# Peptides against a protein of PDB entry 2XVC: the designs that were tried, part 23

Target 1, 50 residues: chain A of PDB entry 2XVC
Amino acid sequence: ITERELLDYIVNNGGFLDIEHFSKVYGVEKQEVVKLLEALKNKGLIAVES

## One batch from the design tools (peptide; made by RFdiffusion4, then SolubleMPNN)

Design b2_p16_8_s3 (from b2_p16_8 with D7E V15T E16F)
Fold by OpenDDE base, seed 3:
Structure b2_p16_8_s3 (fold): chain B 50 residues (1-50), chain A 16 residues (1-16)
Amino acid sequence: as target 1 above (50 residues)
Amino acid sequence: ERVYSPENPVKVKVTF
């Protein structure tokens, strides 16, 4: 999954991301999802609320 | 499509 795809997912999912759920549904390792989020955060593209 | 940028960050609530 690309950063753009993850951003689109978050927006389409109402701004919510359940890492455990996402990992299970899309077959992406949890650590990979976390790394993508960290990259997006470092670029200032996301604001993590929790 | 939506333009993603630091000026308009996507707010995300993350559950682990």
Scores: peptide ipSAE 0.781, ipTM 0.931, DockQ to the pose 0.908
Fold by OpenDDE base, seed 4:
Structure b2_p16_8_s3 (fold): chain B 50 residues (1-50), chain A 16 residues (1-16)
Amino acid sequence: as target 1 above (50 residues)
Amino acid sequence: ERVYSPENPVKVKVTF
């Protein structure tokens, strides 16, 4: 999965990302998803809310 | 096509 694809998914999913669910459904390792999120955050492309 | 940029970051709530 690419950064663009992950961004598109987040937007289409209402701004929510369940890593466990995403990993199971799309067959992407959880650590890979986290790596992509960290890259996007460092680029300022996402704002992680808590 | 949607344009992503630091000027308008995508808000995301992450669940593990």
Scores: peptide ipSAE 0.781, ipTM 0.931, DockQ to the pose 0.909
Fold by OpenDDE base, seed 2:
Structure b2_p16_8_s3 (fold): chain B 50 residues (1-50), chain A 16 residues (1-16)
Amino acid sequence: as target 1 above (50 residues)
Amino acid sequence: ERVYSPENPVKVKVTF
């Protein structure tokens, strides 16, 4: 999965991302999802809500 | 097609 694909998913999913669920459904390792999120965050492309 | 940029970050709520 690419950063763009993850961004698209988040937007299309109402701004929510359940890592456990996403991993199961899309067959992506949880670590990989976290890695992508960290990259996106570092680029300022996402704002993680508290 | 949406344009992603740091000027318009995507808000995301993450759960584990």
Scores: peptide ipSAE 0.782, ipTM 0.931, DockQ to the pose 0.888
Fold by OpenDDE base, seed 1:
Structure b2_p16_8_s3 (fold): chain B 50 residues (1-50), chain A 16 residues (1-16)
Amino acid sequence: as target 1 above (50 residues)
Amino acid sequence: ERVYSPENPVKVKVTF
């Protein structure tokens, strides 16, 4: 999965990301999803809400 | 097409 695809997913999913669910549905390891999120955050492309 | 940029970050709530 690309960063763009993850961004599109988040937007299309109303700004919610369930890592466990996403991992199971898309066959992406949880640690890979976390790495993508960290990259996106470092680029300022996402804001992780508390 | 949505344009992603640091000027308008995507807000995301993450659960594990």
Scores: peptide ipSAE 0.781, ipTM 0.931, DockQ to the pose 0.898

Design b2_p16_8_s4 (from b2_p16_8 with E1M D7E V15T)
Fold by OpenDDE base, seed 5:
Structure b2_p16_8_s4 (fold): chain B 50 residues (1-50), chain A 16 residues (1-16)
Amino acid sequence: as target 1 above (50 residues)
Amino acid sequence: MRVYSPENPVKVKVTE
């Protein structure tokens, strides 16, 4: 999954991301999801509310 | 095509 795809998912999912759920459904390792989130956050592309 | 930028970050609530 790309950063853009994750961004699209978040937006399409109403601004919510359940990492465990996402991992299970989309077959992406949890650590990979976290890595992507951290990258997005560092780029200022996301604002994490939790 | 959506445009993502640091000027308008995507708000996300994350749960693990």
Scores: peptide ipSAE 0.769, ipTM 0.926, DockQ to the pose 0.932
Fold by OpenDDE base, seed 3:
Structure b2_p16_8_s4 (fold): chain B 50 residues (1-50), chain A 16 residues (1-16)
Amino acid sequence: as target 1 above (50 residues)
Amino acid sequence: MRVYSPENPVKVKVTE
């Protein structure tokens, strides 16, 4: 999964991301999801509320 | 197609 794809997912999912759920559904390791989130955050592309 | 930028960051609530 790419950063773009994760952004699209977040937006399409109403701004919510359940890492455990996402990992299960898309077969992506939780660590990879976290890595992508951190990259997006560092680029200022996302604002993490929690 | 959506354009993402730091000017309009995507708000996300994350749960683990």
Scores: peptide ipSAE 0.769, ipTM 0.926, DockQ to the pose 0.934
Fold by OpenDDE base, seed 2:
Structure b2_p16_8_s4 (fold): chain B 50 residues (1-50), chain A 16 residues (1-16)
Amino acid sequence: as target 1 above (50 residues)
Amino acid sequence: MRVYSPENPVKVKVTE
């Protein structure tokens, strides 16, 4: 999965991301999802809300 | 096509 694909998913999912759920459904390791989120955050492309 | 940029970050609520 690419950063673009994850961004698209988040937007299409109403701005919500359940890492455990996403991992199970899409077969992506939780660590990989976290890595992508960290990259996106560092680039300022996402704003993680409380 | 959506354009993503730091000027308009995607807000996300994350649950683990």
Scores: peptide ipSAE 0.770, ipTM 0.926, DockQ to the pose 0.912
Fold by OpenDDE base, seed 4:
Structure b2_p16_8_s4 (fold): chain B 50 residues (1-50), chain A 16 residues (1-16)
Amino acid sequence: as target 1 above (50 residues)
Amino acid sequence: MRVYSPENPVKVKVTE
């Protein structure tokens, strides 16, 4: 999964991301999802709530 | 096409 694909997913999912759920449904390692989120955050493309 | 930028970050609530 790419950063853009994750961004699109988040927007289409109402701004919510359940890492465990996403991992199970899309077959992506939780570590990879976290890695992508960290990259997006560092680029200022996402604002993580809570 | 959607445009993402630091000027308007996507707000996301993350749960694990």
Scores: peptide ipSAE 0.769, ipTM 0.926, DockQ to the pose 0.954

## One batch from the design tools (peptide; made by RFdiffusion4, then SolubleMPNN)

Design b2_p17_1_s1 (from b2_p17_1, 5 letters changed)
Fold by OpenDDE base, seed 1:
Formats: C-alpha cells, structure tokens, sequence
Structure b2_p17_1_s1 (fold): chain B 50 residues (1-50), chain A 17 residues (1-17)
C-alpha cells in the first residue's frame, strides 16, 4: 500500500483509522502502517488528533 | 490502536493531484 492509498482511505473513513483492523483487512503489517502514517505526518499531510 | 486523523489542507490538495 502507498502513502496516497492510505491517505485516501483515511479521508474516506472520516479520519478514523483502526490500525489493528486495517492490518487484518489489508494484510499490511502494523509497523508498516505506522511507517506510512509517520511519513504522511512528516510531510504535513496529516495530524494525529487522538 | 484506534486513531483520529486530521487531513490537512496540504493533504487534501495532495489527493487532488
């Protein structure tokens, strides 16, 4: 999964992301999801609210 | 872990590209 795909998912999911659920559904390692999130955050594309 | 993510205006613009 790409950063763009994850960002698109987040938008379409109302900004909510359950890492555990996402990992299971898409077969992506949790650490990979976190890596993508950190990349998005560092690029100023997202902010983690809670 | 359940997160609430804010997509910034920059992020929204990124998706439009």
Amino acid sequence: as target 1 above (50 residues)
Amino acid sequence: MKLKIKVTEKGLEYLKE
Scores: peptide ipSAE 0.759, ipTM 0.929, DockQ to the pose 0.917
Fold by OpenDDE base, seed 3:
Structure b2_p17_1_s1 (fold): chain B 50 residues (1-50), chain A 17 residues (1-17)
Amino acid sequence: as target 1 above (50 residues)
Amino acid sequence: MKLKIKVTEKGLEYLKE
């Protein structure tokens, strides 16, 4: 999964992301999801609210 | 871990490209 694909998923899911659920459904390692989120955050494309 | 994420204006513009 790419950064763009994850960002698109987040938008389409109303901004909500369950890392454990996403990992199970899409077969992506949890640490990989976290790395992608950190990249998106560092680029100023997202901010984690809660 | 369940997160609420804000997509910034920069993020939205990025997806439009």
Scores: peptide ipSAE 0.758, ipTM 0.928, DockQ to the pose 0.919
Fold by OpenDDE base, seed 5:
Structure b2_p17_1_s1 (fold): chain B 50 residues (1-50), chain A 17 residues (1-17)
Amino acid sequence: as target 1 above (50 residues)
Amino acid sequence: MKLKIKVTEKGLEYLKE
């Protein structure tokens, strides 16, 4: 999965992301999801609220 | 772990490209 794909998912999901669910459904390692989130955050594309 | 994420204006603009 790419950063863009994850960002698209987040937008389409109303900003909510369940890492556990996402990992199981899309077959992406939890560590990879976190890595992508960190990249998006560092680029100023997202902010984690809670 | 469930997260609530805000997509910034920069993020939204990024998706337009």
Scores: peptide ipSAE 0.758, ipTM 0.928, DockQ to the pose 0.924
Fold by OpenDDE base, seed 4:
Structure b2_p17_1_s1 (fold): chain B 50 residues (1-50), chain A 17 residues (1-17)
Amino acid sequence: as target 1 above (50 residues)
Amino acid sequence: MKLKIKVTEKGLEYLKE
């Protein structure tokens, strides 16, 4: 999965992301999801609210 | 872990491309 694909998913999911669920459904390691989120955050594309 | 994420204007513009 790419950063773009993850960002698109977040938008289409109303900003909500369940890392555990996402990992299971899309077959992406949890640490990879976190890595992608950190990249998105560091690029100023997202901010974690809670 | 369940997260609520704000997509910034920059993020939205990125997806428009």
Scores: peptide ipSAE 0.758, ipTM 0.929, DockQ to the pose 0.918

Design b2_p17_1_s3 (from b2_p17_1, 6 letters changed)
Fold by OpenDDE base, seed 2:
Structure b2_p17_1_s3 (fold): chain B 50 residues (1-50), chain A 17 residues (1-17)
Amino acid sequence: as target 1 above (50 residues)
Amino acid sequence: MKLKIKVTEKGKEFLAE
């Protein structure tokens, strides 16, 4: 999964992301999801609210 | 872990490319 694909998912999911659920459904390692989130955050594309 | 994420205007512009 790419940064763009994850960002698109987040938007289409109302801003919510369950890392455990996402990992199971899409077969992406949890650490990979976190890596992508870190990249998105560092690029100023997202902010984690809660 | 459940997160609530704000997509910034920059993020929205990125998706619009």
Scores: peptide ipSAE 0.762, ipTM 0.931, DockQ to the pose 0.922
Fold by OpenDDE base, seed 1:
Structure b2_p17_1_s3 (fold): chain B 50 residues (1-50), chain A 17 residues (1-17)
Amino acid sequence: as target 1 above (50 residues)
Amino acid sequence: MKLKIKVTEKGKEFLAE
C-alpha cells in the first residue's frame, strides 16, 4: 500500500483508522501502517488527534 | 488501536493532484 492509498482510505473512512482492523482486512503489517502514518505526518499531510 | 486522524488542507490538496 502507498502513502496516497492510505491517506485516501483515511479520508473515505471519515478520518478514523483502526490499525488492527485495517491490518486484517488489507493484509498490511501493523508496523507498515505505522510507518506510513509517520511519513504522512512528517510531510504535514495528517495530524493524529486521538 | 483506533485513531482519529485529521487530514490537513495540504493533505487534501495532495489527494486532489
Scores: peptide ipSAE 0.762, ipTM 0.931, DockQ to the pose 0.918
Fold by OpenDDE base, seed 3:
Structure b2_p17_1_s3 (fold): chain B 50 residues (1-50), chain A 17 residues (1-17)
Amino acid sequence: as target 1 above (50 residues)
Amino acid sequence: MKLKIKVTEKGKEFLAE
């Protein structure tokens, strides 16, 4: 999955992301999801609220 | 781990490209 695809998913899911659920459904390793989130955050595209 | 994420205006512009 790409950064764009993950960001699109987050938008279409109302800003919510369950890393465990996402990993299971989409077959992406949890550490890869975290890596993508960190990239999105570092690029100023997201902020983690809670 | 369940997260609430704010997509910034920059993020929205990125998706709109």
Scores: peptide ipSAE 0.762, ipTM 0.931, DockQ to the pose 0.920
Fold by OpenDDE base, seed 4:
Structure b2_p17_1_s3 (fold): chain B 50 residues (1-50), chain A 17 residues (1-17)
Amino acid sequence: as target 1 above (50 residues)
Amino acid sequence: MKLKIKVTEKGKEFLAE
């Protein structure tokens, strides 16, 4: 999965992301999801609220 | 882990491309 695809998912999911659920559904390791999120955050594309 | 994420205007612009 790409950063763009993850960001699109977040938008379409109302900003909510369940890492455990996402990992299971899309077959992406949890640590990889976290790495993608950190990249998005560092690029100023997202901010984690809670 | 369940997260609530704010997509910034920059993020929205990125997706609009």
Scores: peptide ipSAE 0.762, ipTM 0.931, DockQ to the pose 0.909

Design b2_p17_2_s1 (from b2_p17_2, 5 letters changed)
Fold by OpenDDE base, seed 3:
Structure b2_p17_2_s1 (fold): chain B 50 residues (1-50), chain A 17 residues (1-17)
Amino acid sequence: as target 1 above (50 residues)
Amino acid sequence: MLKIKVTEKGKKYLEEN
């Protein structure tokens, strides 16, 4: 999965993301999801609210 | 579960790229 694909998912899911659930459903390692989130955050494309 | 804010920059990124 790419940064763009994850960002698209977040938008289409109303901003909600369950890392554990996402990992199980899409077969992506949790550490990879976190890595992509940090990249998006560092680029100023997202902010984690809660 | 996380709540993510997509910034204006993020929204523009999806529209322009």
Scores: peptide ipSAE 0.729, ipTM 0.915, DockQ to the pose 0.883
Fold by OpenDDE base, seed 1:
Structure b2_p17_2_s1 (fold): chain B 50 residues (1-50), chain A 17 residues (1-17)
Amino acid sequence: as target 1 above (50 residues)
Amino acid sequence: MLKIKVTEKGKKYLEEN
């Protein structure tokens, strides 16, 4: 999964992301999801609210 | 579950790419 795909998912999911669920559904390691999130955050594309 | 805010930059990114 790419950063863009994850960002698109987040948008389409109302901004909500369950890492555990996402990992299971898409077969992506949780640490990879976190890595992608950190990349998006560092690029100023997202902010984690809670 | 995380609540993620997509910034204006992020929104623009998706529109342009």
Scores: peptide ipSAE 0.733, ipTM 0.917, DockQ to the pose 0.869
Fold by OpenDDE base, seed 4:
Structure b2_p17_2_s1 (fold): chain B 50 residues (1-50), chain A 17 residues (1-17)
Amino acid sequence: as target 1 above (50 residues)
Amino acid sequence: MLKIKVTEKGKKYLEEN
């Protein structure tokens, strides 16, 4: 999965992301999801609200 | 579960792709 694909998913999911669920459904390691989120955050594309 | 805010920059990023 790419950063763009994850960002697109977040937008289409109303901003909500269940890392555990996402990992299981899309076959992406949890640590990889976190890595992608950190990249998105560092690029100023997202901010974690809760 | 996390709640993520997509910034205006993030929205623009998607619109341009």
Scores: peptide ipSAE 0.733, ipTM 0.917, DockQ to the pose 0.859
Fold by OpenDDE base, seed 5:
Parts: structure tokens; C-alpha cells; sequence
Structure b2_p17_2_s1 (fold): chain B 50 residues (1-50), chain A 17 residues (1-17)
């Protein structure tokens, strides 16, 4: 999965992300999801609210 | 469950595809 794809998912999901669920459904390691989130955050594309 | 805010920069990023 790419940063773009994850960002698209977040938008389409109303800004909500369940890492555990996402990992299971899309077959992406939790560590990879976190890595992508950090990249998006560092690029100023997202902010984690809670 | 995380709540993520897409910034204006993020929105523009997606708009530009």
C-alpha cells in the first residue's frame, strides 16, 4: 500500500482508521500502517486527533 | 480506532491526484 492509497482510505472512511481492522482486511502489517501514517504526518498531510 | 484530520495540504494533495 502507498501513502496515497492510505490517505484515500482515511478520507473515504471519514477520517477514522482502525489499524487492527485495516491490517486484517488489507493484509498490511500494523508496523507498515504506522510507518505510512508517520510519513503522512511528517509531510504535513494529516494530523492524528485521537 | 484513530481519528485522523486531513490537513488543507493533504486535501490539495488529493485534489491534484
Amino acid sequence: as target 1 above (50 residues)
Amino acid sequence: MLKIKVTEKGKKYLEEN
Scores: peptide ipSAE 0.731, ipTM 0.916, DockQ to the pose 0.876

Design b2_p17_2_s2 (from b2_p17_2, 7 letters changed)
Fold by OpenDDE base, seed 2:
Structure b2_p17_2_s2 (fold): chain B 50 residues (1-50), chain A 17 residues (1-17)
Amino acid sequence: as target 1 above (50 residues)
Amino acid sequence: MLKIKLTEKGKKWLEEN
């Protein structure tokens, strides 16, 4: 999964992300999802609200 | 579950990529 794909998912999902659910549905390791989120955040592209 | 907001920079990034 790419940063773009994850970002697209987040937008299309109204900004909500259930890491456990996402991992199961898309077959992506939770650690990988977290790494992508951290990258997006560090690039200033997203902000985690809660 | 996380609530994530797209920043202005993120919005611009999406339109450019």
Scores: peptide ipSAE 0.703, ipTM 0.913, DockQ to the pose 0.894
Fold by OpenDDE base, seed 5:
Structure b2_p17_2_s2 (fold): chain B 50 residues (1-50), chain A 17 residues (1-17)
Amino acid sequence: as target 1 above (50 residues)
Amino acid sequence: MLKIKLTEKGKKWLEEN
């Protein structure tokens, strides 16, 4: 999964992301999801609210 | 469950890419 694909998912999901659920459904390691989120955050593209 | 906000920069990024 790419940063773009994850960002698209987040937007299409109303900004909500369940890492555990996403990992199981899309076959992406939880660590990889977190890595992508950190990249998006560090680029200033997203802010994690809760 | 995380709540994630798309920043203005993020909005522009999606538009441009």
Scores: peptide ipSAE 0.701, ipTM 0.913, DockQ to the pose 0.899
Fold by OpenDDE base, seed 1:
Parts: sequence; structure tokens; C-alpha cells
Structure b2_p17_2_s2 (fold): chain B 50 residues (1-50), chain A 17 residues (1-17)
Amino acid sequence: as target 1 above (50 residues)
Amino acid sequence: MLKIKLTEKGKKWLEEN
């Protein structure tokens, strides 16, 4: 999964992301999801609120 | 469950990419 794909998913889900659920459904390692989130954050595209 | 906020920069990025 790409950064864009993850970002699209987040937006389409109202900003909510359950890493455990996402990992299971899309077959993406949790660490990969976290890596992508960190990338998005470092690019200044997102902020984690809770 | 995480709550992710799309920044203004993020909004613009989505529009242009």
C-alpha cells in the first residue's frame, strides 16, 4: 500500500484508523501502517489527534 | 482507534496529486 492509498482510506473513513483492523483486512503489517503514517506526518499532511 | 486530522497542506496535496 502507498502513502496516497492510506491517506485516501483515512479520509474516506472520516479520519479514523484502527491499525489492528486495517492490518487484518488489507493484509498490511502493522509496522508498515505505522511507517506510512509517520511518512504522512513528516510531510505535514496529517496530524494524529488521538 | 486513531483519529487522524488532515492538515491544510494535506488537503491541498490531495487536490494536486
Scores: peptide ipSAE 0.702, ipTM 0.913, DockQ to the pose 0.894
Fold by OpenDDE base, seed 3:
Structure b2_p17_2_s2 (fold): chain B 50 residues (1-50), chain A 17 residues (1-17)
Amino acid sequence: as target 1 above (50 residues)
Amino acid sequence: MLKIKLTEKGKKWLEEN
């Protein structure tokens, strides 16, 4: 999964992301999802609120 | 469950890509 694909998913879900659920459904390691989120955050594209 | 906000920079990034 790419950063763009993850960002699109987040937007389409109203900003909500369940990492555990996403990992299970899409077969992506949780640490990979976290890595992508950190990249998006470091680029200033997202902010994690809760 | 995480709540993620798309920043203005993020919105522009999506428009350009």
Scores: peptide ipSAE 0.702, ipTM 0.913, DockQ to the pose 0.894

Design b2_p17_3_s1 (from b2_p17_3 with T1L A6E V11L V16T)
Fold by OpenDDE base, seed 2:
Structure b2_p17_3_s1 (fold): chain B 50 residues (1-50), chain A 17 residues (1-17)
Amino acid sequence: as target 1 above (50 residues)
Amino acid sequence: LDEYLESGKPLKVKVTE
């Protein structure tokens, strides 16, 4: 999965992301999801609110 | 972000692109 694909998923999911659920559904390791999120955050494309 | 690795704990994300 790319950063863009993850970003689009988040938008389409109302801004919510369950990392464990996403990992199970899409077959992406949880650590990879976190890595992508950190990249998006570092680029200023997202802010984590919780 | 480790606290959101558990099932059933959704992370709220603000998209700021």
Scores: peptide ipSAE 0.597, ipTM 0.856, DockQ to the pose 0.131
Fold by OpenDDE base, seed 3:
Structure b2_p17_3_s1 (fold): chain B 50 residues (1-50), chain A 17 residues (1-17)
Amino acid sequence: as target 1 above (50 residues)
Amino acid sequence: LDEYLESGKPLKVKVTE
């Protein structure tokens, strides 16, 4: 999965992301999801609210 | 973000692009 695809998923999911669930459903390693999230955050494309 | 790896707790994200 790309950063853009993850970003689009988050938007389409109402801004919520369950990393464990996402990993199971989409076959992406949890560590990879976190890596992508950190990249998005560092680029100023997302902010973690809770 | 490590706390969300195992908890199954959803993370709330604001898209700021």
Scores: peptide ipSAE 0.602, ipTM 0.859, DockQ to the pose 0.131
Fold by OpenDDE base, seed 4:
Structure b2_p17_3_s1 (fold): chain B 50 residues (1-50), chain A 17 residues (1-17)
Amino acid sequence: as target 1 above (50 residues)
Amino acid sequence: LDEYLESGKPLKVKVTE
């Protein structure tokens, strides 16, 4: 999955992301999801609120 | 964000692009 695809998923999911659920459904390792989130955050594209 | 690897809780993410 690309950063753009993850970003689009978050938008389409109302701004919520269950990393465990996402990993299971899409076959992406949890560590990879976190890596993508960190990249998005560092680029100023997202802010993690809770 | 490592604390969310095993939390089992959904993250609230604000899109700021």
Scores: peptide ipSAE 0.602, ipTM 0.860, DockQ to the pose 0.140
Fold by OpenDDE base, seed 1:
Structure b2_p17_3_s1 (fold): chain B 50 residues (1-50), chain A 17 residues (1-17)
Amino acid sequence: as target 1 above (50 residues)
Amino acid sequence: LDEYLESGKPLKVKVTE
């Protein structure tokens, strides 16, 4: 999965992401999802809330 | 973000692009 694909998923999912659920459904390692999120955050494309 | 790896709860993300 690419950063753009994850970003698009987040947008299409109303800004919500269950990492455990996403990993199980899409077969992506949880660590990889976190890595992509950190990249998006560092680029200023997302802000993690709560 | 490690706290959300096994939380079973959604993480709220604000898209700021």
Scores: peptide ipSAE 0.599, ipTM 0.858, DockQ to the pose 0.130

Design b2_p17_3_s2 (from b2_p17_3 with T1L A6E K14R V16T)
Fold by OpenDDE base, seed 1:
Structure b2_p17_3_s2 (fold): chain B 50 residues (1-50), chain A 17 residues (1-17)
Amino acid sequence: as target 1 above (50 residues)
Amino acid sequence: LDEYLESGKPVKVRVTE
């Protein structure tokens, strides 16, 4: 999965991401999902809340 | 964000692109 694909998923999912659920459904390691989130955050494309 | 690996809770994300 690419950063853009993950970003689009988050947008389409109302700004919420269940990493465990996403990992199981899409077959992506949880560590990879976190890596992509960190990249998006560092690029200023997202802000993680709470 | 590593805390979310085992949190079992959704991450709330604000899209700022």
Scores: peptide ipSAE 0.646, ipTM 0.879, DockQ to the pose 0.131
Fold by OpenDDE base, seed 4:
Structure b2_p17_3_s2 (fold): chain B 50 residues (1-50), chain A 17 residues (1-17)
Amino acid sequence: as target 1 above (50 residues)
Amino acid sequence: LDEYLESGKPVKVRVTE
């Protein structure tokens, strides 16, 4: 999955991402998902909230 | 974001593109 695809997924999912669920459904390792999120965050495309 | 690897909690994300 690409950064853009993950970003689009997050948008379509109301701004929430269940990493465990996503990993199982899309067959992407959890560490890869986190890596993509970090990239999106570092590029200023997303902000992770608490 | 490594804390989310085993937290089991959804990540709340604000899209700022």
Scores: peptide ipSAE 0.646, ipTM 0.879, DockQ to the pose 0.141
Fold by OpenDDE base, seed 2:
Structure b2_p17_3_s2 (fold): chain B 50 residues (1-50), chain A 17 residues (1-17)
Amino acid sequence: as target 1 above (50 residues)
Amino acid sequence: LDEYLESGKPVKVRVTE
């Protein structure tokens, strides 16, 4: 999965991402999902809340 | 964000692109 695809998923999912669920459904390791999120955050494309 | 690896909680994200 690409950063753009993950970003689009988050948007379409109401701004929420269940990493465990996403990992199981899409076959992406949880660590990889976190890595992509960190990249999006560092690029200023997202802000993680709470 | 590593705390979410085993938290079992969804991440709340604000898209700011």
Scores: peptide ipSAE 0.646, ipTM 0.879, DockQ to the pose 0.131
Fold by OpenDDE base, seed 3:
Structure b2_p17_3_s2 (fold): chain B 50 residues (1-50), chain A 17 residues (1-17)
Amino acid sequence: as target 1 above (50 residues)
Amino acid sequence: LDEYLESGKPVKVRVTE
C-alpha cells in the first residue's frame, strides 16, 4: 500500500485507523502501517490526535 | 506512534494536507 492509499483510507474512514484491523484486512504488516503514518505525519499531511 | 502497535486502539488522525 502507498502513502496516498493509506491517506485516502483514513479520510474515507472518518479520520480513524485501527492498525490491527487494517493489517488483517489489507495484509499489511502493522510496522509498515506505522511507518506510512510516520511518513504522512512528517510530510505534514496528517496530525495524530490524542 | 509505536504505542499503537500493541494498544489495539484506533488512531485518531486529522488530515492536514
Scores: peptide ipSAE 0.647, ipTM 0.879, DockQ to the pose 0.131

Design b2_p17_3_s3 (from b2_p17_3 with T1L D2E A6K)
Fold by OpenDDE base, seed 3:
Formats: sequence, C-alpha cells, structure tokens
Structure b2_p17_3_s3 (fold): chain B 50 residues (1-50), chain A 17 residues (1-17)
Amino acid sequence: as target 1 above (50 residues)
Amino acid sequence: LEEYLKSGKPVKVKVVE
C-alpha cells in the first residue's frame, strides 16, 4: 500500500483507522502501516489524535 | 503512540486538506 492509498482509506473511513483491523483485512503488516502514518505525519498531511 | 496504534483500537487521523 502507498501513502496515498492509505490517506484515501482514512478519508473514506471517516478519519478513523484501526491498524489491527486494517492489517488483517488488507494484508499489510502493522509496522508498515505505522511507517506510512509516520511518513504522512512528518509531511504534514495528517495529524494523529491519540 | 506506536503501541496504541497497534492495539486494535480505532485511531482518529485528521487529514490536512
């Protein structure tokens, strides 16, 4: 999955992401999803509320 | 943060538009 695809998923999912669920459904390693989120955050494209 | 993200709880992610 690309950063853009993850971004689009988040938008389409109402701004919420369950990484455990996402990982199971889409077959993406949890650490990979976190890595993508970190990249998006560092680029100023997202803000994680947690 | 990392552990919370992997916990299975939904996380709110605000997309900056």
Scores: peptide ipSAE 0.546, ipTM 0.853, DockQ to the pose 0.132
Fold by OpenDDE base, seed 2:
Structure b2_p17_3_s3 (fold): chain B 50 residues (1-50), chain A 17 residues (1-17)
Amino acid sequence: as target 1 above (50 residues)
Amino acid sequence: LEEYLKSGKPVKVKVVE
C-alpha cells in the first residue's frame, strides 16, 4: 500500500482509521500502516487526533 | 502514540486539503 492509497482510504472512511482492523482486512502489517501515517504526518498532509 | 494507534480503536485522522 502506498501513502496515497492510505490517504484515500482515510478520506473515504470519513477520516477514521482502525489500524488493527485495517491490518486484518488488507493484510498490511500494523507497523507498516503506522509508518505510512508518520510519513503523511511529516509531510503535513494529516494530523492524528488522539 | 504508536501503541494507541495499534490498540484496535478507531482514530480520527484530519486530512489537510
Scores: peptide ipSAE 0.542, ipTM 0.852, DockQ to the pose 0.142
Fold by OpenDDE base, seed 1:
Structure b2_p17_3_s3 (fold): chain B 50 residues (1-50), chain A 17 residues (1-17)
Amino acid sequence: as target 1 above (50 residues)
Amino acid sequence: LEEYLKSGKPVKVKVVE
């Protein structure tokens, strides 16, 4: 999965992301999803709220 | 943050548009 694909998924999902669920459904390791999120965050494309 | 993201609960991600 690419950064753009993940970004598009987030947008299409209303800004909500369940990494555990996403990992199981799309067969992507959780650490890979986190890596992509950190990249998007560092580029200023997203802000993770917690 | 990493553990929170992997918690199995949805997280809110604000996309900068």
Scores: peptide ipSAE 0.543, ipTM 0.852, DockQ to the pose 0.141
Fold by OpenDDE base, seed 4:
Structure b2_p17_3_s3 (fold): chain B 50 residues (1-50), chain A 17 residues (1-17)
Amino acid sequence: as target 1 above (50 residues)
Amino acid sequence: LEEYLKSGKPVKVKVVE
């Protein structure tokens, strides 16, 4: 999955992401999802609550 | 943050518009 694909998913999911669930459904390892989120955050494209 | 994100609970991700 690419950063753009993850971003689109988040938008389509109302701005919420369950990484455990996402990992199971899409077959993407949790650490990879976190890596993508950190990239998006560092680029100023998203803000993660808590 | 990593452990929090992997907690199995949904997290709010605000997309910057």
Scores: peptide ipSAE 0.543, ipTM 0.853, DockQ to the pose 0.122

